Peptides against a protein of PDB entry 5HDT. Designs and how they scored, part 20

Target 1, 163 residues: chain A of PDB entry 5HDT
Amino acid sequence: MVVKTFMDMDQDSEEEKELYLNLALHLASDFFLKHPDKDVRLLVACCLADIFRIYAPEAPYTSPDKLKDIFMFITRQLKGLEDTKSPQFNRYFYLLENIAWVKSYNICFELEDSNEIFTQLYRTLFSVINNGHNQKVHMHMVDLMSSIICEGDTVSQELLDTV
Target 2, 163 residues: chain A of PDB entry 5HDT as posed
Amino acid sequence: MVVKTFMDMDQDSEEEKELYLNLALHLASDFFLKHPDKDVRLLVACCLADIFRIYAPEAPHTSPDKLKDIFMFITRQLKGLEDTKSPQFNRYFYLLENIAWVKSYNICFELEDSNEIFTQLYRTLFSVINNGHNQKVHMHMVDLMSSIICEGDTVSQELLDTV

## One batch from the design tools (peptide; aimed at target 1 F52 V102)

Design b2_p16_4_s3 (made by RFdiffusion4, then SolubleMPNN; from b2_p16_4, 5 letters changed)
Fold by OpenDDE base, seed 4:
Parts: C-alpha cells; sequence; structure tokens
Structure b2_p16_4_s3 (fold): chain B 163 residues (1-163), chain A 16 residues (1-16)
C-alpha cells in the first residue's frame, strides 16, 4: 500500500536523518515506552512523532512488533487530550497536530495488526473529544481518522463499528 | 509547519 503524506520529502537533509537515527532507536526502547512518569511519556511520544515526520513515509524501525508498540504507545498518550486545561495540553495538541498532518499512522497499514491499532486510535479519540476542544483540535482528530479510512483499501467491521 | 525539538528528549532524560 502506498503511504501518502503532506510532507515535503525534500525538507530534511541526510545529515539530519543520520543525527536522529540514534535518538529514534533509543526512544523506542522499553525504558521510554514504559516510563512511569506520564509527562515523560508525553515527551517521548512527541519525539517519536517528530521522528516519523522526519523519516516519512518510511520509519527507522524495522521490527513490526516495535512499530505496533510505538503506535499503541502514542495512542495511549492521546488520552491526555481530554483535559484542555492541563498545563501539558499544548504538547498533547502538538502530538495530535503532528501525527494528523504527517499521516504517521498510515505506515501501520503494512502491519498485520493494523486493525487493532486503528480501532484503539479511534476509540481513544472518541473517548477524549469534548466541548472544551476548539475547532482546530476537532479538525485534527477528524483529519487523522479520515486519512486512515481513505487510505485503507479495506476497513474491518470492528473499525466501522467504532466510527 | 513542524520543527523537530531535540530538547524534548533532553527534558525527558532529566526526569529519570
Amino acid sequence: as target 1 above (163 residues)
Amino acid sequence: SFTPDLEKIKEAKEKR
């Protein structure tokens, strides 16, 4: 499946990609993904989103299991969007905006458990949407979900039930 | 437009 992004593929130099490679691999370690501090996990998620932006439409992670873990991890962090008054909301917004604009989740179409990832994403987003969110937040949430539906050749019944 | 923020990982490491 062809992964579509809105990124300019010529925006990042090879030197930058080389610089971020070590960070990318390090950030995907269990130490960070399972860090007990929620603020640290949010920062990690934002960094991972940056990595996906830089390497789009590819990723520096070669393990399908690792990719699944990363996106399930990012999905869990999006729960923080529910509190618009949180001091960390701006970073949650950044995370949402980034992954929506880059279409980062579209790489998951090549994963065997893509339906699980997308279903959890949709459930998470719908669970946190509230009237305190401004139009931009709603737009990014819709863009993120719509991109996945539009790019997918097949959508599972479970995913359709979630929508 | 998005820019990478390498300071985020530094901040995360400081919270170890």
Scores: peptide ipSAE 0.034, ipTM 0.722, DockQ to the pose 0.039
OpenDDE base, seeds 1, 2, 3, 5: peptide ipSAE 0.029, 0.030, 0.027, 0.030; ipTM 0.675, 0.671, 0.670, 0.694

Design b2_p16_4_s4 (made by RFdiffusion4, then SolubleMPNN; from b2_p16_4, 7 letters changed)
Fold by OpenDDE base, seed 4:
Structure b2_p16_4_s4 (fold): chain B 163 residues (1-163), chain A 16 residues (1-16)
Amino acid sequence: as target 1 above (163 residues)
Amino acid sequence: SFTPDEKKIAEAKKKR
């Protein structure tokens, strides 16, 4: 299983990282990012999150446009966090936990459209926060948002207005 | 304490 492969991979396994590099690149293709199945998109998002974890602090994706697409894609998947009773909630939780701990979005500071990415992220997170979420979910959401604020020297007014 | 996966994630966090 591709999902398990990336999930279990260690950051220090250079040979494995090289071996699966092409797969990592392939997973970011429009075929997967625009896949019609919501569950598939979630799995793709989790894999991408794992890829960011494995290759941190760098990313195998060299195109700024591709990076933007990926993070906008991941952001869209986070909408699934709103339904705590969903059978897929555990994977949404995994996605959230991963990107929060890894600070995956911090690579976006190098992108021209970083403000757009962060704005959409914040809007999404605030839109899905509800009383059904446990403390861990809230913690990860806060960690994700705070990491961006703390690392960013300047935050757009638009982003601040969303907070 | 962290699960094995959480430890891996934490290590990634430290690299950033």
Scores: peptide ipSAE 0.025, ipTM 0.657, DockQ to the pose 0.108
OpenDDE base, seeds 1, 2, 3, 5: peptide ipSAE 0.022, 0.023, 0.020, 0.024; ipTM 0.647, 0.656, 0.635, 0.662

Design b2_p16_5 (made by RFdiffusion4)
Pose (drawn by RFdiffusion4):
Structure b2_p16_5 (pose): chain A 163 residues (1-163), chain P 16 residues (1-16)
Amino acid sequence: as target 2 above (163 residues)
Amino acid sequence: MNYSLEGKTMKYNYSR
């Protein structure tokens, strides 16, 4: 349910945003980012992605240590894109489609560990892509990774090597 | 539940 309201919510709806702001901050709790259930982490990942969409360009989570935990958590969930036969695939696709459209990862430019995050993101995307993915998956991955290079300060040799 | 961004819009994102 929370996934649907966050999916349907708008950046304009200041009323609903102030209301659900406390829940958005809570969904990033360590209870969820490390929940052992695969289905819960997926749902939480989709919420955090729209929470970044709704509140842009000013995200609610301000702690850099916490902000780091979230984007590494999301990268771990993108592993789910590999199993195109799973019933949960279209949800993983929604997650990819969302962070690609919103460019949420660009928040990490200011984090000290940006290179580790972007490098682990690139390695994951190149390790999950297979013949089961349509061109929309390919397109979203390029949009996601292109923004990090074009709008970033620099490209380390390590990140360039993952390509 | 349909997971899609089709037909949706936004004003802002994290692009520089």

Design b2_p16_5_s1 (made by RFdiffusion4, then SolubleMPNN; from b2_p16_5, 8 letters changed)
Fold by OpenDDE base, seed 3:
Structure b2_p16_5_s1 (fold): chain B 163 residues (1-163), chain A 16 residues (1-16)
Amino acid sequence: as target 1 above (163 residues)
Amino acid sequence: MVFTLEGKTFKKSFSK
C-alpha cells in the first residue's frame, strides 16, 4: 500500500527515499490532485505531507507552479477538519499534525505567490476551527500559523489584518 | 493502521 509505505518511512531511509522518488513525483500529478473522489484526494494529501516529512529539508518538487498547486491542494483538504464525527477525521488530523510538525508550508516562502497561499491557509483554518475540537487539534492549528508568522519576513501586516 | 506521528522522532524540518 502506497499510503502505508510513505507513512512508515523515516527521514533517514536514504535507499528507500531514492527508490520511491519517482512515485513521489507521480503523486503530485493533476490526475491525483484533481481526482473526483474526495477520499482519494485525502489519501493523496496525506502522502504528500509524508513526502515533505521524509525528504525534509529539501522538497523533491522543483517547479514553483507545482509547489503552489500542491499547497493549495493540501489547504483545500484541511476543510475536512470541520466534521469531527466523520469516519475520515483521523486522517484529517494526521494531515494537520504532519504539516504543523514538519513546517512544510515554510517552503512557500520561496514562492512568488506565498501571500496567496498563506492567506488561503489562514482563512481555511479559521473557517473550520471550533470548540468541538480537542486541545491537540487547536495546538497544531496554532503552531502551524505561528510558525509562518514568526519565521517569515514576507508576511505583511496587511495580510495579518485581512485574514 | 496508526494515524498519528506521536512516538516518532524528527530531526529535520523546513524551519529556518
Scores: peptide ipSAE 0.370, ipTM 0.863, DockQ to the pose 0.876
OpenDDE base, seeds 1, 2, 4, 5: peptide ipSAE 0.365, 0.364, 0.363, 0.368; ipTM 0.858, 0.863, 0.855, 0.866

Design b2_p16_5_s2 (made by RFdiffusion4, then SolubleMPNN; from b2_p16_5, 10 letters changed)
Fold by OpenDDE base, seed 3:
Structure b2_p16_5_s2 (fold): chain B 163 residues (1-163), chain A 16 residues (1-16)
Amino acid sequence: as target 1 above (163 residues)
Amino acid sequence: MEFTLEGKSFSKSFSK
């Protein structure tokens, strides 16, 4: 299974990283990003998060438009965190944990539309935060947001209004 | 499957 392959792969797995690089590129295609099944989209998001983890500090995606699409896509999947009792919650948690630890959204600082991406991320996170979330979920959300604020140079007024 | 990054080799990130 592709999901397990990337999930089990470590950052120092050089031979495997080379072997599955083309697959990583294909997973960012519109076919997967716009897949009609939301469970498939979640799996794709987890794979993309793992791809950023595995290939850090260099993302295999070089197109600014593609990177924007990927992060907007991942942001949309984070909406699933709102239902803590969902059978898929553990995968949503994995997605959050990954992007918080890897700090993959820091790639967006190099994008022209970084403010749009960060604004949508913050809006999404604040919209899904609820009393059902445990301390680890809250910690990862705070770590994700604070990392962007601390490492960013400037933020839009819209982002400031969201915070 | 267990969904956690704990125990994985993780020394690189996109932080400055």
Scores: peptide ipSAE 0.396, ipTM 0.875, DockQ to the pose 0.878
OpenDDE base, seeds 1, 2, 4, 5: peptide ipSAE 0.390, 0.392, 0.391, 0.393; ipTM 0.875, 0.876, 0.871, 0.876

Design b2_p16_5_s3 (made by RFdiffusion4, then SolubleMPNN; from b2_p16_5, 8 letters changed)
Fold by OpenDDE base, seed 3:
Structure b2_p16_5_s3 (fold): chain B 163 residues (1-163), chain A 16 residues (1-16)
Amino acid sequence: as target 1 above (163 residues)
Amino acid sequence: MEFTLEGKTFKKSFSK
């Protein structure tokens, strides 16, 4: 299983990282990002999050357009956090936990459309956050947004007011 | 399978 392969891999697994690099690149193709099955898209998002984790601090994707597509794609999947009773909620939690701890969205500071990406991320998180979420979910959401604000030079008060 | 990163040690991140 591809999902298990990346999930079990750690950041110091240099031989495995080299072995699965081509698979990592393949998972970011339009075939997977635009897959019609939402459960497949969620699994793809989790794999992409793990890929960023494993290859940190250097993403294997070099195209700015591809990176934008990936982060906009991941952002769309976070909408699934709204339904805490969904059978897939644990995977959505995994996605949130990963991107919060790894700080993968910091890659976006190097992109021309960083403000667009961050705006969509903030709007998505604020749209799904509710009192039904436990403390860990809230903590990861806050950590994710705070990290971007604290480390970013391009995040303005105007952007925050727009959200 | 378990879907959590708890228990893993993170030595690298995209933090500045």
Scores: peptide ipSAE 0.400, ipTM 0.877, DockQ to the pose 0.885
OpenDDE base, seeds 1, 2, 4, 5: peptide ipSAE 0.396, 0.391, 0.389, 0.390; ipTM 0.877, 0.874, 0.866, 0.872

Design b2_p16_5_s4 (made by RFdiffusion4, then SolubleMPNN; from b2_p16_5, 6 letters changed)
Fold by OpenDDE base, seed 2:
Structure b2_p16_5_s4 (fold): chain B 163 residues (1-163), chain A 16 residues (1-16)
Amino acid sequence: as target 1 above (163 residues)
Amino acid sequence: MVYTLEGKTFKYSFSK
């Protein structure tokens, strides 16, 4: 299982990282990012999050356009956090936990459309956040948003309006 | 399958 392969991999697993690099690149293809199955897209998002984790601090994706597509894709998947009773909630939580701890969205500071990406992220998070979420979910959401604000050199007015 | 990263140690992140 591809999901488990990346989930179980550590940052120091150099041989495995090299072995599965081509698979990591393949998972970011439009075929997977635009897959018609919602559950498949969630699994892809989790894999991509793990790929960022494993290869940190160097993302294997070098194309700015591809990076934008990936983070916009991940952002769209976070909408699934809204339903805490969903059978897939644990995977959505994993996605949130990962991107919060790894701070993968900080890669977006190097992109021309960083403000757009961050704005969509914040809008999505505020859209799904509710009192039904436990402390850990809230903590990760806050950590994710705070990290971007604190580490950004400049914050657009649009982003400020979203917050 | 356990869907958590708790317990893992992260040497690297994308934090500035």
Scores: peptide ipSAE 0.408, ipTM 0.878, DockQ to the pose 0.883
OpenDDE base, seeds 1, 3, 4, 5: peptide ipSAE 0.407, 0.407, 0.406, 0.406; ipTM 0.876, 0.874, 0.874, 0.876

Design b2_p16_6 (made by RFdiffusion4)
Pose (drawn by RFdiffusion4):
Structure b2_p16_6 (pose): chain A 163 residues (1-163), chain P 16 residues (1-16)
Amino acid sequence: as target 2 above (163 residues)
Amino acid sequence: PLSLSERRTLKKNYSR
């Protein structure tokens, strides 16, 4: 249910944002990022993605250590894109489609471990892509990775090598 | 189904 309200919510709705702001900060808790249930991490990942969409360009989570935990957590969930036969696939696709459209990962440019995050993101996307993915999956991955290069400060040799 | 951009409006993001 929380996924639906965060999916339908708008950047304009200042009222609903101030109301659900405390829940948005809570969903990033370590209880969720490390929950052993696959279905819970997926739902939480979709929420954190829309939470970044709704509050842009000013995200609610300000702690860099915590901000790092989230985007590495999201990268781990993108591994679910590989199983195109799973009933949960379309939800992983929604997660990819969202962070691609919003360019949420660009928040990591200011983090000290940005290169580790972007490198692990690139390795993951190139390791999950297969003949089961339609062109929309390919398109969203390019949009996601292109923004990091075009709008980033630099490209390390390690990140360039993953391509 | 409609895409996310067809169902929602994005006014701001983290693009530079």

Design b2_p16_6_s1 (made by RFdiffusion4, then SolubleMPNN; from b2_p16_6, 7 letters changed)
Fold by OpenDDE base, seed 5:
Structure b2_p16_6_s1 (fold): chain B 163 residues (1-163), chain A 16 residues (1-16)
Amino acid sequence: as target 1 above (163 residues)
Amino acid sequence: SPSLLERHTLKKSFSK
């Protein structure tokens, strides 16, 4: 299983990282990003998050347009955090935990459309935050947003005031 | 399933 392959891979697995590089690139194709099954899209998002994790601090995706597509895609998946009773919630939690821990969204600071990506992320997070979430979920959400605010030099004051 | 934090050690991130 492709999902398990990347999920179990460590950052220092240089030989495996080289071996599965082409697979990592293929997983970011439109075929997967626009897959009609929402559960498949969630799995793809988790794989992409793991790919960012294992290849950090150098993402294998070099195209700015592709990177934007990926992060907008991941952001859309985070909507699934709203339903805490969903059978897939634990996988949504995994996605959130990963991107917060790895700080993968910090890649977006190098993109021209970083403000758009961060705006969509903040809007999405605040739209799904509710009192039903446990402390760990809240912590990861706060860590994710705080990292961007603290390390960013291009985040507008208008965006911060809106959030 | 085990948490990501439990299964892996993060040595590198995308922090500035």
Scores: peptide ipSAE 0.547, ipTM 0.926, DockQ to the pose 0.840
OpenDDE base, seeds 1, 2, 3, 4: peptide ipSAE 0.543, 0.540, 0.543, 0.538; ipTM 0.925, 0.925, 0.924, 0.923

Design b2_p16_6_s2 (made by RFdiffusion4, then SolubleMPNN; from b2_p16_6, 7 letters changed)
Fold by OpenDDE base, seed 1:
Structure b2_p16_6_s2 (fold): chain B 163 residues (1-163), chain A 16 residues (1-16)
Amino acid sequence: as target 1 above (163 residues)
Amino acid sequence: SPSLLEKRTLKKSFSK
């Protein structure tokens, strides 16, 4: 299982990282990012988050356009956090925890369209946050947003308007 | 368990 492969891998697994590099690149293809099954897209997002974790601080994706697609894709998956009673909520939680912990969105500072990515991220987070979320979910959301504000050189006016 | 990453060790991140 691909999801388990990356989930069980740590940052020091150099031989495994080399072995599964091509798989990591393949998971970012349009085939997976535009997969018609919502649950499959969630699994793909979790894999991508784990890939960023494993290969930190150097993402294996070098194309700025591909990186933008990935982060816009991950952002769209975070909408699933709105329903705390969904069967897939724990996997959405995993996604949120990972990206907040690894600070993978900091890669976006090097992208030309960083403002668009951050704006969509903040809009998504504020649209799904609710009183049904436990303290850990709130903490990860705050950590994710705070990291971008604290480490970013510039923040767009549109992003500031959402905060 | 709600957190699958709790047992993981984070040595590197994308922080500046």
Scores: peptide ipSAE 0.451, ipTM 0.874, DockQ to the pose 0.791
OpenDDE base, seeds 2, 3, 4, 5: peptide ipSAE 0.443, 0.445, 0.440, 0.449; ipTM 0.869, 0.871, 0.869, 0.874; seeds 2, 5 fail the geometry check

Design b2_p16_6_s3 (made by RFdiffusion4, then SolubleMPNN; from b2_p16_6, 10 letters changed)
Fold by OpenDDE base, seed 4:
Structure b2_p16_6_s3 (fold): chain B 163 residues (1-163), chain A 16 residues (1-16)
Amino acid sequence: as target 1 above (163 residues)
Amino acid sequence: EKSLLEKHKLLKSFSK
C-alpha cells in the first residue's frame, strides 16, 4: 500500500505530536476501551479519532493488536448513529465526520486482520443507516466506505457481499 | 488539537 496524504492542512510538528503521545497511549488503555459508560466510550472514540487525525497518516500505536482493538472499538461506537434524536448524536456525527475525512481506517490495510475490521465497519454502517440521517451523514458514510474500497488492493468476498 | 484537550478534560471528569 502506498501511503497517501489525504489532508490538505499542515501537519503538526514532531514536537507537537510528542505532546499527545502519553494521551494517545492512555486513551487506548483497557480502562477507556472497556469503560462501562457508553457516553464515556463515545468521547474516548472521538479523542482517538483526534489522535489519528494528528498523527495521520501514521499512528502512535505500534502494536497491531492494539490498533485492531482501537478500530473495533471505534466501529462499535458508530452504532450510536442509528438514533438521530439522541442528545449525543452531534458527537457521533463528529466521530463519523472525522474518521471519514481523515480516512483513519486506511491505516488498517497493513494489519493482518484488516478484512475483519473493514467487514465489521461496513456491517455497522449499513445497520445504522436510516432515512432520518441528513445528506452529510450519508456522505460521510459513503466516503468512509468508498475510501477503503478504492484504496485497498484486495477486498474479501465477505466485504464485497456486504457492499 | 485544542478540542482534543478539551475532550480529554471532560473525560477526566467522567472517569472520576
Scores: peptide ipSAE 0.381, ipTM 0.893, DockQ to the pose 0.035
OpenDDE base, seeds 1, 2, 3, 5: peptide ipSAE 0.381, 0.358, 0.381, 0.372; ipTM 0.894, 0.882, 0.897, 0.892

Design b2_p16_6_s4 (made by RFdiffusion4, then SolubleMPNN; from b2_p16_6, 7 letters changed)
Fold by OpenDDE base, seed 5:
Structure b2_p16_6_s4 (fold): chain B 163 residues (1-163), chain A 16 residues (1-16)
Amino acid sequence: as target 1 above (163 residues)
Amino acid sequence: SKSLLEKRTLKKDFSK
């Protein structure tokens, strides 16, 4: 399965990274990003997060528009963190853990629409964060937001005050 | 209990 292929791969798998590069590009197509099944979209998001992890610090997606689409897509999936009792929560947790650990959203600093992406990310996280989340979830949320704030001069205090 | 990612070693990330 495609999901397991990238999940089991690490950053040092140079031969496999080259072999599955075209598959990584295909997974970012509209067919997958706009898939009608919510559970499939979550799996796609997790796979994309793993792709960023594997290919760090060089994402295989070269189009700024495609990168924006991917991060907006991932951001939309994070809303699933709101239901801690969902059978899919563990996959949402995996997604959050990955993007926080890899700091994949830092790619967005190279994009023209970085402020839009970060704004949507912050609004999404603040909309789902609650006292029902355990310490690890809160820690990953804070780490994700802090990495952007600490490394981005484009994220103004005014923007942070408006989210 | 550690997650799958916690068991991995991350050598590179997207930090500047």
Scores: peptide ipSAE 0.604, ipTM 0.924, DockQ to the pose 0.813
OpenDDE base, seeds 1, 2, 3, 4: peptide ipSAE 0.591, 0.603, 0.597, 0.593; ipTM 0.920, 0.924, 0.922, 0.920

Design b2_p16_7 (made by RFdiffusion4)
Pose (drawn by RFdiffusion4):
Structure b2_p16_7 (pose): chain A 163 residues (1-163), chain P 16 residues (1-16)
Amino acid sequence: as target 2 above (163 residues)
Amino acid sequence: SFYDYLTSRDSPSGLY
């Protein structure tokens, strides 16, 4: 249910944002990012993605250490894109479609471990892509990775090599 | 070639 309200919520709705702000900060808790249940991490990942959409360009989570945990957690969930036969695939697709449209990973430009995050993101995307994915999956991955290069400060040799 | 494509891609503006 929380996924639906965060999906339907708007950047304009200042009222509902101030109301659900405490829940948004809570969903990033370590209880969720490390929950052993696959279905829970997926739902939480979708929420954190819309939480970044709703509150842009000013995200609620300010702690860099915590901000790092979230985007690495999201990258681990993008591994789910590989199984195109799973019933949960369309939810992994929604996650990819969302972080691609919002360019949420650009928040990491300011983090000290940005290169590790972007490198692990690139490797993951190139390791999950297969013949089961339609062109929309290809398109969203390019949109996601293009923004990091075009709008980033630099491209390390390590990140360039993953391409 | 793929890197050049990424740098020349006309991606949506996004929010970040």

Design b2_p16_7_s1 (made by RFdiffusion4, then SolubleMPNN; from b2_p16_7, 11 letters changed)
Fold by OpenDDE base, seed 3:
Structure b2_p16_7_s1 (fold): chain B 163 residues (1-163), chain A 16 residues (1-16)
Amino acid sequence: as target 1 above (163 residues)
Amino acid sequence: DLFELLKNHKHPKGLY
C-alpha cells in the first residue's frame, strides 16, 4: 500500500523533494542502520547510496556523526560482495558501482575520523576481493580505492599498512 | 519498491 501510494503520487517537484528529504533523514535513523534483517540493511544501504547520488554535490546529511555512521554502515554492507552466488549479489554490485561512480566517500574528507572510515573501507574490500569476482567488480573496487588515495592529502599509518 | 523508486526517479546531478 505504501509503495503504491508513492508510485501514484503526482510528480509535484517540490512535494517530491520534500518527501525525499524526509525519507533520506528517516532512512539514516538508527532504526534502519541497526535493523536486524541483513536484506533490509542492504536495501537501506542502496537507498542511502541513491540519496547521495540524487542530492550530489550536496548531501542532505549535515551532522558529522551521522555521516560517519552512514559510511561505516555502507562499508559493513560491502562485506556481502564476498559471495558472488548470493541471490542479493546484484544489489551488492549496485551498491559498489554507485559509490565508486558517485564518489560519495569523498564527503568523508571533511570528517575528523576520515582515516578510520577509509581504513575500514579498504580492510573490507581487501577481505572480500577474490579471483571469483569479474573484471567489473575489480575495476570498481580499484577505482574506489584509487580515487580516495588521489584526493587525500594525508593518509594514516594504519591505512598505509592496509594498502 | 522503494529501491526502484530512488534508482529511477532522479538522474545524478553531479559527483562529490
Scores: peptide ipSAE 0.355, ipTM 0.822, DockQ to the pose 0.126
OpenDDE base, seeds 1, 2, 4, 5: peptide ipSAE 0.342, 0.324, 0.313, 0.331; ipTM 0.807, 0.810, 0.803, 0.819; seed 1 fails the geometry check

Design b2_p16_7_s2 (made by RFdiffusion4, then SolubleMPNN; from b2_p16_7, 10 letters changed)
Fold by OpenDDE base, seed 3:
Structure b2_p16_7_s2 (fold): chain B 163 residues (1-163), chain A 16 residues (1-16)
Amino acid sequence: as target 1 above (163 residues)
Amino acid sequence: SLFELLKNYKGPKGLY
């Protein structure tokens, strides 16, 4: 597959959104979120990021618990950014670029456990960031974290202390 | 997008 940047992609029409609804719900099932294959989980995360891009600023998921599970799952996949020499690094980059550009995590502000989700995201990003990452990776990480701080009215002191 | 490539998804094997 040829890697395509988010900036070169258009959002899908309303007709396409309806067509993909069942697939979107299926990809968020425990079968995929807890899949034993690491490469499958990464692909699922990228597809979920695409779903959030297509349905932005909303999501086809109505359950707060399901949304929490999805974003905690995506956060866990971002750990793969640590190894810049991995054959799958291009997909980890795509995941980061997409969620940063779309501001996908902003939907979490409506969740009761938003501070927990954001804290785990920040901890994960700071754990994987290193001098081997190029400027674009650093830019997306900073954009992702700063957007959450700027948009949030209830950002905890604990979260601020992680920055 | 990767999502578009899965338009004809027919199960777990469709992810490969």
Scores: peptide ipSAE 0.084, ipTM 0.680, DockQ to the pose 0.020
OpenDDE base, seeds 1, 2, 4, 5: peptide ipSAE 0.068, 0.050, 0.080, 0.038; ipTM 0.678, 0.679, 0.681, 0.697

Design b2_p16_7_s3 (made by RFdiffusion4, then SolubleMPNN; from b2_p16_7, 10 letters changed)
Fold by OpenDDE base, seed 3:
Structure b2_p16_7_s3 (fold): chain B 163 residues (1-163), chain A 16 residues (1-16)
Amino acid sequence: as target 1 above (163 residues)
Amino acid sequence: SFFEKLKNYKHPKGLF
């Protein structure tokens, strides 16, 4: 994967955000979301998480379908948290820490399929959580799940059954 | 690199 940037360190944050907008949109393309290399997908997920952080409280993605694809994609990457001995575990941790702190999944409340997204998130987290995870990992997982429950007005029966 | 800039950038609000 080769990423070209024409931005330099002399640019201010607002100029950089404008310049990176097209790249942010490109990173959410099927080319990257369906990339065959798992390490590339992890990097893409981290970048997408950072994009949400950078552009908060606004999301640069306006399409509900695209937002759903992105969060389903990020959710799938969280499966990598299962192997605590993986060479890429620190990046999986970064992804978890980011989405827990930024509360990026709160954007999904505006989506029709929010319950599906949250259900898949919870199922994924419950499937990967194990005794090998340290306290920080557990804390971020709990913070992420509890935040969604607290902010949600309605929860589907399927989600309730998952919890 | 682009990725390094993303990692180092912190939005003042940063939260949704």
Scores: peptide ipSAE 0.026, ipTM 0.622, DockQ to the pose 0.138
OpenDDE base, seeds 1, 2, 4, 5: peptide ipSAE 0.030, 0.023, 0.026, 0.023; ipTM 0.600, 0.583, 0.628, 0.601; seeds 1, 2, 5 fail the geometry check

Design b2_p16_7_s4 (made by RFdiffusion4, then SolubleMPNN; from b2_p16_7, 9 letters changed)
Fold by OpenDDE base, seed 4:
Structure b2_p16_7_s4 (fold): chain B 163 residues (1-163), chain A 16 residues (1-16)
Amino acid sequence: as target 1 above (163 residues)
Amino acid sequence: SFFEKLKNYKHPKGLY
């Protein structure tokens, strides 16, 4: 229910956004980010991705440390893209599609550890990409990486060389 | 380079 609620929510629904703000903040707590269940973590990641979409251009998470934790968390979940036959693949795809479309990782440019976040993102994407992925998956991966490179003014050549 | 190709790749605009 929670996942569907955020999926269907519109950015222009101010009353709903206000209503679910506390829930959005709660979903970024260590309880959820460090949840022992892999499927729960995936759902949390999808919700967080939707929260970034809904509250754009101003995400409700204001703490730099929290933002770092969230994006490192989302990045870790992307490892699930490796198995195209997984029952949860559609949700991993949703996560990828969302972050590629929303460009939520652009928030990271304001973070001190942006290079770490982007490095981990690129490494993760390259580690999971395989021939079983269809064109859409590849497109989103490329879009995600290219967007960060193109739109970011803080992506250094050193970072690119590290990847 | 590969990254230059990525840099020149046309991508959709996002919300952020």
Scores: peptide ipSAE 0.230, ipTM 0.643, DockQ to the pose 0.804
OpenDDE base, seeds 1, 2, 3, 5: peptide ipSAE 0.148, 0.211, 0.204, 0.194; ipTM 0.675, 0.633, 0.703, 0.691; seed 5 fails the geometry check

